# Peptides against a protein of PDB entry 9IZ0, part 109

Target 1, 345 residues: chain A of PDB entry 9IZ0
Amino acid sequence: ITCLGSNGHTYKQLVKGGNDDLRQDAVMEQVFEQVNGFLRSYRKTSQRNLSMRTYKVIPLALKTGVIEWVQDTIPLGEYLDSAHKVYHPKEWSLSTCRKLIAEKQMEDLETRLKVYDLVCRHYRPVFRHFFLESYADPVQWFTTQTNYARSTAVASVLGHVLGLGDRHGQNILIDKTSGEVIHIDLGIAFEQGKKLPVPECVPFRLTRDVVDGMGITGVEGVFRRCMEFTLETLRREEDSLLSVLEVLRYDPLFSWLISPLRRMKKQKMQLENFNQPESGNITTDASRDPKIQRNNVSGESEAERAILKVRQKLSSTLSVEASVGELIRIAQDPSYLALMFCGWS

## One batch from the design tools (peptide; made by RFdiffusion4, then SolubleMPNN)

Design b2_p14_8_s1 (from b2_p14_8, 6 letters changed)
Fold by OpenDDE base, seed 5:
Structure b2_p14_8_s1 (fold): chain B 345 residues (1-345), chain A 14 residues (1-14)
Amino acid sequence: as target 1 above (345 residues)
Amino acid sequence: KEELEKELEKVLEL
């Protein structure tokens, strides 16, 4: 929809209806706004303008709301598919790569690693070209690449700590003006991504194309340092962050579990992405909500487990550098990426 | 270009 603001400006808004829990997105955006407060209060993160990019979500009813339309953005996956066709027209299509990974999904790790390596050799990274194409001025090019690495670092730490799932290329937007990443569709949090049909096994998305966008230093420059400063800030503000999450424990509207309907929708989308090219609005007719009695007792126990897991991720048992080093290692490990739905790009 | 990127990255993250 298009709304006229009281200031006379016209705003595009996405009205989302159906099975998506926009309350989950709105709550996660509120947590990000609090974390952005912590990042602004700490010298090491404030000097670098580190923030999680947010968008406005207004829940209107149990399953309907208005989402801010983020202007001047592109989904990472949309850019990568288009750029790969331009720069590597003799390599495999995204659909061919998806098919080969899918055909081996039930095989052992050794077989899946061989297929992943084969796909990687026939589908090379291209995301560096986003910055090279979009910015003719060297200062703008370098600034936007730096903003990308910084925003990806914040999103990676925060995404790991909060256990954000479903971080595929369509749920990560690139701001064409700033180079910053914007994470959307936040309804899989607190490690519920491990309950998907293809379980998520990486702490955040750090695929070859995500790294290729960081420039020549890859993960060993701005990205690593900004992850370290972000994690240092979150460890310092642990009690404040846990207090924000404890408020959500008592919110009867917040869901600590992936809904069966959302799980089925994601399963269907995964299966459809195996069999058809990315075409067309699937209006799934929402006929028949089984009133699953939310046992309130199960929700509290899941909230407690989620908060305990956040506390565990903020543990100072390892240095910030050692913790970030291990996260970066795991996020790039072929033994994990070969198990993912799309770990090669 | 590559050497300049590495130097600029060092300067911006000090």
Scores: peptide ipSAE 0.025, ipTM 0.633, DockQ to the pose 0.014
Fold by OpenDDE base, seed 4:
Structure b2_p14_8_s1 (fold): chain B 345 residues (1-345), chain A 14 residues (1-14)
Amino acid sequence: as target 1 above (345 residues)
Amino acid sequence: KEELEKELEKVLEL
């Protein structure tokens, strides 16, 4: 829909109807706005205009709401699929890579590493071309690439600290004007991504294409430094951040757990991305509702564990540099990426 | 390594 604002500007909005609980997204966007306050207050982050890009979410009813349409954006995964076909037309398709990783999902780590390495050799990074294609002016190119690295660094630290899951290329938008990343579909937080059928093993998305977009310095330039400044800010504001999360503990509308329905929906989307319809009548007898043992873990005990994990991630036991160094290492480790649904791009 | 590459090449020629 298009809405006329009180300022006379027209805003495009996405009306999302269906089984998606937009309340989780709205709450996470509120947490990001609080964090953006901390980033503006701290000299090292303020001087760099570090922020998590946010979007407006207005929940209208149970599972229905209006999402701000972020203009001039593209999903990272959509760009990467299109660009890979242009720049590497002789390499494997995204579907071929997905199929091979899926077929070996139950194999040992050694086999999965070999498959991941093979997929990586047949699906090379292309995300540098986003900046090269979009910006003919060298200053605009460099500025936009810098904004990308900065926004990715903020999102990576926040994604780790808040345990944001489901950070696939369709849930990361690129702003074509600023180069900033915009994270969407925030319904998997507080490490609930580890409870997905393919568990999330990385602290944030730092795949080869995510790094290729940072330019020649990769992670060792703007990205690492901006992660360090962001983490330093969050450590200083630990009590403020934890106080914001404690308010959510008592919000009856906030869910600390991934809903069984969301888990099943994500499981189906993972399976449907593997089944191209070869015309075979598989009567899948859908009649075994797995009795999910409701382990009576009170929602309160899950909130407490989530907040404790946030506190642990903000621990000053390691230096900011050491903590960021380890996060970057883990996020790029083939032994973790080979276990992911799409770790190669 | 080479055996897995050959096995995967065979799966792709299929």
Scores: peptide ipSAE 0.018, ipTM 0.533, DockQ to the pose 0.041
Fold by OpenDDE base, seed 1:
Structure b2_p14_8_s1 (fold): chain B 345 residues (1-345), chain A 14 residues (1-14)
Amino acid sequence: as target 1 above (345 residues)
Amino acid sequence: KEELEKELEKVLEL
């Protein structure tokens, strides 16, 4: 929809109906605004203008709301698919790579690593070209690449700490003006991504294309330092962050568990992207209700476990540098990336 | 370009 503001400006807005996720998105955006407060209050993060990019979510009902249209954005996955066709027209298509990874999804880790390496050789990174194409001025190019690395660092730390899931290339927008990342579809948080049909094994998305956008320093420049400053800020503000999360423990509209409907929808989307409908009557025997023994883990016990995991991730047992170093290592580990639905880009 | 990026990152304390 398009709304005329009281200021006479026209705002594009996305109305989502029937999605349980809008309340989760709105709550996570509120957490990000509080974290942005901490980042603004700390010298090392404020001097770098570090923030999690947010968007306005107005929940109108349990399953309905209005989302601010983020202008001048592109989904990372949309850019990468288009750019890969331009820069590497002789390499494999994204569909070929996806098919090969899925055909081997039930194989052992050694086989999956071999398939992942093969896919990586036939699908090279291209995300550096986003900055090179979009910004002719060297200062604008360097500024936007820096903003990307900074924004990705904040999102990576915060995404790890809050256990954000479903971080695929369609849920990460790139701002074409600033180079900043905008994370959308936040309804998989607090490590509920591990409960997906394809479990999430990485702390955040740090695939080859995500790194390629950081320029020649890759993870060892702005990105690593900004992760360190962000984690240092979150450790300093641990009690404040935990207090914000404790308020959510009592929000009856917030689900600490993945919705069964969302899990089923993600499962279908993962299956439908591989089944071109060959016209075979697969009778959808919708009659296997898996009696998921809901062990009545109270929503309170799941909230408490989630908050405990956040506290554990903020632990000062390791230095900031050691903690960030380990996160970067795990996020780039082929043994985890090979297990993902799309770990190569 | 590569050296200039690394130098700019150091100089700007980015």
Scores: peptide ipSAE 0.040, ipTM 0.561, DockQ to the pose 0.014
Fold by OpenDDE base, seed 3:
Structure b2_p14_8_s1 (fold): chain B 345 residues (1-345), chain A 14 residues (1-14)
Amino acid sequence: as target 1 above (345 residues)
Amino acid sequence: KEELEKELEKVLEL
């Protein structure tokens, strides 16, 4: 829809209807606004303009809401599929790579690592080209690439701390004007993604293309340093952040449990993504429900467990540098990336 | 570009 604002400007908005509870997305955006307040309060983060990019979510009812339409954006996965066809036209298609990973999903880790390596050799990173092709001016190119690395660093720390898991390329928007990342569809938080049929194994998305967009230093430049400053700020504001999450523990509108409908939708999306139909009716009989232990964990017990995990992730037992180093290592570990739906790009 | 990138990264890390 298009709405006329009280300021005389027209705003394009996405009306979601159906089975999507936008209240979780709205709550996560509120948490990000609080974190952005913390990032503005500390010199090391404020001087770099570190922030999580947010978007407005207005939940209207249990299954309906209005979302801000983010202008001048592209989904990361849409850009990467298009760019890979342009820059590497002799390499494997995304469908071929997905098929090979899916065909081997039930094999041992050693076999899955061999398939992942093979796919990686036949599907090279291209995300550097987003910045190179979009910005002719060297200052604009560098500024936008820096904004990308900074925003990705903030999103990576928050993604880890709040347990957002692997953000797939359709849930990460790239702002074409700033190079910043915008995370959308925040319906999985507090490590609920680990309960999916394809579990979220990484703390955040740090695939080869995500790294290729950081430029020549990759993770060892602006990205690592901005992760460190972000984590340092979150450790300083631990009690403030935990107080925000404790309010959500008692919020009757917030569900610490993934709704059965969202779970089914995400399961279906994972299965449909693995099973891209090349034009052959594979009726995969949905009748093998893996016994997801329906432990009737009360929403309160899941909230307490989630808050305890956030506290553990903010622990000062390791230095900021050591903690960030371990997160970067895990997020790039082939042993985790080979288990993902699309860990090669 | 690569040398400029490394120099500017050092300046932005300060």
Scores: peptide ipSAE 0.040, ipTM 0.623, DockQ to the pose 0.014

Design b2_p14_8_s2 (from b2_p14_8, 7 letters changed)
Fold by OpenDDE base, seed 4:
Structure b2_p14_8_s2 (fold): chain B 345 residues (1-345), chain A 14 residues (1-14)
Amino acid sequence: as target 1 above (345 residues)
Amino acid sequence: KEELLKKLEEVEKL
């Protein structure tokens, strides 16, 4: 829909109807706005204009709401699929890569590493071309690439600390004007991504294409330094951040657990991305409702565990540099990326 | 190893 604002400007808005709980997204956006307050207050982050890009979510009813349409954006995965076909037309398709990784999902780590390496050799990074294509002016190119690395660093630290899941290329938008990343579909947080059918094993998305967008310095430039400054800010504001999360503990509208329906929907989307319809009548007898043993883990005990995990991630036991170094290492480790649904791009 | 190579040859023929 298009709405006329009180300022006379027209705003495009996405009306999302269906089974998606937009309350989770709205709450996470509120947490990001609080964190943006901390980033503005701290000299090292303020001097760099570090922020998590946010979007407005207005829940209207149970599972219905209005999402701000972020203009001039593209999903990272949409750009990467299109650019890969242009720059590497002789390499494997995204569907071929997905199929090979999926066919080996139940195999040992050694086999999965071999398949991941193979996929990586037949699907090379292209995200550097986003900046080269979009910006003819060298100053604009450098500025937007810098903004990308900065925003990715903030999102990576926040994604780790808050345990954001489902960080695939369709849930990461690129702002074509600023180069900033915008994270969407925030309904998997507090490490609930580890409970997906394909568990998330990385702290944030730092795949080869995510790194390729940072330019020639990769992670060792603006990205690492901005992660360090962001983590330093969050460690200083630990009590403030935990106080914000404690308010959510008592919010009856907030879900600390991934809903079984959302888990099943993500499972189907993972399976449907593997089944191109070859015309075969598979009567899948859908009649085994798996009795999900409701382990009576009170929602309170899950909230407490989630907050404890945030506190643990903000621990000053390691230096900021050591902590960021380890996060960057893990996020790029083939032994983790080979286990992911799409770790190669 | 050989089954992986065989599936590779099938994918290179697509």
Scores: peptide ipSAE 0.000, ipTM 0.306, DockQ to the pose 0.044; fails the geometry check
Fold by OpenDDE base, seed 2:
Structure b2_p14_8_s2 (fold): chain B 345 residues (1-345), chain A 14 residues (1-14)
Amino acid sequence: as target 1 above (345 residues)
Amino acid sequence: KEELLKKLEEVEKL
């Protein structure tokens, strides 16, 4: 939809209808706006203009809403699939890599690590090329790559603290003007990604292509330092952040749990992405509802558990540097990435 | 490019 604003500008908007609860996205965007307030108030984050990029979400009903169309963006996964074909035309396709990882999903960790390493050798990082091809001016190239590393650092810390899941390459947009990342589809939060059929075992997405976009320093320099300043700000504002989350505890419309329908939809999409042979409409008849034991954990008990986990992640037991160092280590660990649906890119 | 990167790493260490 295109709307005319009161300022005479036309705004493109995406109307999303279906099984996606846009109230989850709207609530998470409100939390990001509050966190952006903390980042603006703290000298170390303010002087670097650190922020979580946000977009406007207007929920209209339980399954319908309007999302701001983020102009001049591309999904990270769309860019990477296209760039791998251009820069490495003799390497394996993304579908071949996915198939090999899938075929070994039920094998031991040693076998899965061997397959992950094999995939990594035949699907090399290319995301550095986004900055090199998009920006001819050396100052613009450096500024946009710096903005990418900064925005990825903020999103990584905040995504870990809030337990954001489903961080695949289609849910991360790149702003082609600024180089900043925009995270979309925020309906898997508070570590509910660990309840998916393929459990999320990394704190945030820090795959080889995500690192390749940071340039020659990789995670060292801008990215690590901006993670540290972001975590220092969130630790300082712990009580303020927890107070924002406590308001959500009493929102009768907010779900602290992944909906069974969203879990089934994600399970089906994961299975269908494994089972594309060339050509064939497989109408899988969705008529066997497995009796998911409703553990009658009250929504209030799950909210309390989620808030407790946020508090634990903000603990000052370790230094900011030690905490960030461990998060970066875990997010890049092949023993975790080999277990993921797409940990190689 | 590499010389500009070195100068900017020096500015970020300040």
Scores: peptide ipSAE 0.014, ipTM 0.405, DockQ to the pose 0.013
Fold by OpenDDE base, seed 5:
Structure b2_p14_8_s2 (fold): chain B 345 residues (1-345), chain A 14 residues (1-14)
Amino acid sequence: as target 1 above (345 residues)
Amino acid sequence: KEELLKKLEEVEKL
C-alpha cells in the first residue's frame, strides 16, 4: 500500500497477512533497538557507528500488520543470481546447484562435501562486483564496502547471540545507498532454525559471496574487529540484554517456538525452490487454523531455555578474540556449509 | 584502488 504521511510525503508500506507472526518481527526489532542503544553507549562501537539496521513493524492483528518498505534495497540472493549470470555465464545456474545439493541431502557428510566442492567450483563468488558497479568514486566504494563489513559483523554477532535462523539470501537486504545489510523476516529466532527440515548449523551466514563483498581482506579486517567490539559490548551489557529478554518471557503474545504453520510454509518454500524458478506471489489461502492450545507452561520453559542459551553465548570463558575466531571458523566450515540449503553462495 | 585499500587497512589496524 502507499500511504500519505502527515508531512506530505508518500510512503510505500507492505501489508503482510497470513501465517507470518509479525509480532515476532516487531519484538526482535525492539531488541535490536535496545542493542543499538548499547552499541551507541560504548566507545569502541560508537566510534564506528556500529548498529543493527532496523525496519518498522506494526502488528495490527494476530497475523496481520504493516511492514516498512525499505527503499533502495535489493535482496542479496537476487543480486547474486543476476550478477552470476553476467560475470560467469558459462558456470552452472543457481537451480542446477540447488538440485545437486538437494539430490545428496540424505547422503553422508563425505558425499555432501564432494558435491558442495563441485558446486563451489562451478559457481564462483561475485558479490565484490556490487560495490565495483554501484560506486564509481573510490571514496564511496570504500565507505560502502566498509559499511557492509561493519553491518554484517553486527548482524552476525547479534544473529548468533539471539539464534536468528532462516538467513537465506532473500531475507538479507543490501542497502544500495549505504552498503549496509538489513535482516528481514525475523520470525525464526532462539535457535528454532535447527528445527527446520534442513536444519541450520552455522551461527550466521558467512558464505563465499558474503565474504567476497568484504573486499581483499575478506573476514580479516573490518569484519573481524567489528565482530569483536560488538561481542565485547554485548558481554558488558549482558544483564541489560537478559532483562529485555525476560520481559518477553512474560509476553503472552511472543512465541519462543516456531509455529507448525510457519514450519510447514518454510518446508513448502524449500521444496518449491527445488522444483520451480523464482516466480510469483503464493497467496496460500489460510483455511483451517487448528486451535493448538498453547500450553503456557511450555512457553515459559522454552523462554527460560532460550535466555540460558543467550547467557551461554555471552560467556566470558573464552576471550572475545577466541570466541569470534571460532564463530568465523564455524560459519565458513565446509562441513557445516555442505549441510545447508544454499551454503555455496 | 588496491594501494588505497592497503593504506586504509593499516589505518584501521591502529
Scores: peptide ipSAE 0.013, ipTM 0.440, DockQ to the pose 0.014
Fold by OpenDDE base, seed 3:
Structure b2_p14_8_s2 (fold): chain B 345 residues (1-345), chain A 14 residues (1-14)
Amino acid sequence: as target 1 above (345 residues)
Amino acid sequence: KEELLKKLEEVEKL
């Protein structure tokens, strides 16, 4: 829909209707606004303008809401598929790569690592080209690439701390004007992604293309340093952040459990993304429901467990540098990426 | 490019 604002400007808005509870997305955006307050309060983060990019979510009912349409954006996955066809036209298609990974998803880790390596050799990173093709001016190119690395660092720390998981390339928007990342569809938080049929195994998305967008320094430049400053700020504000999450523990509108409908939709989306219809009936018999232990875990017990995990992730037992180093290592580990739906790009 | 990379290293050290 298009709405006329009281300021005389027209705003394009996405109306979601159906089975999506937008209250979870709205709550996560409120948590990000609080974190952005913390990032503005500390010199090391404020001098770098570190923030999580947010978007407005207005839940209207249990199944309906209005979302801000973020202008001048592209989904990361849409850009990467298009760019890969342009820059590497002799490499494998995204569908071929997905098919090979899916065909081996039930095999041992050694076999899955071999297939992942094979896919990686036939599908090379291209995300550096986003910055090179979009910005002719070297200062704009540099500024935008820096903004990308900074915003990705903030989103990576928050993604880990709040348990947002890998975040597939359709849930990450790139702002074409600033180079910043915008995370959308926040309906999976507090490690609930680990309960999906294809579990979120990484703390955040740090695939080869996500790294290629950081330029020649990769993770060892702006990205690592901005992760460190973000984590340092969150450790200082641990009690403030936990107090925000404790309010959500008692919010009857917030679900610490992924709704059965959202779970089914995400399961279907994972299966449909594995089964891109290239013209071969692979009836993957959906009859092997892995016994998702329906432990009737009360929403309160999941909230307490989630808050305890956030506290553990903010622990000062390791230095900020050591903690960030381990997160970067795990997020890039082929042993995890080979288990992901799309860990190669 | 190289001068921009040097200015980068200075901004990262701040």
Scores: peptide ipSAE 0.013, ipTM 0.402, DockQ to the pose 0.013; fails the geometry check

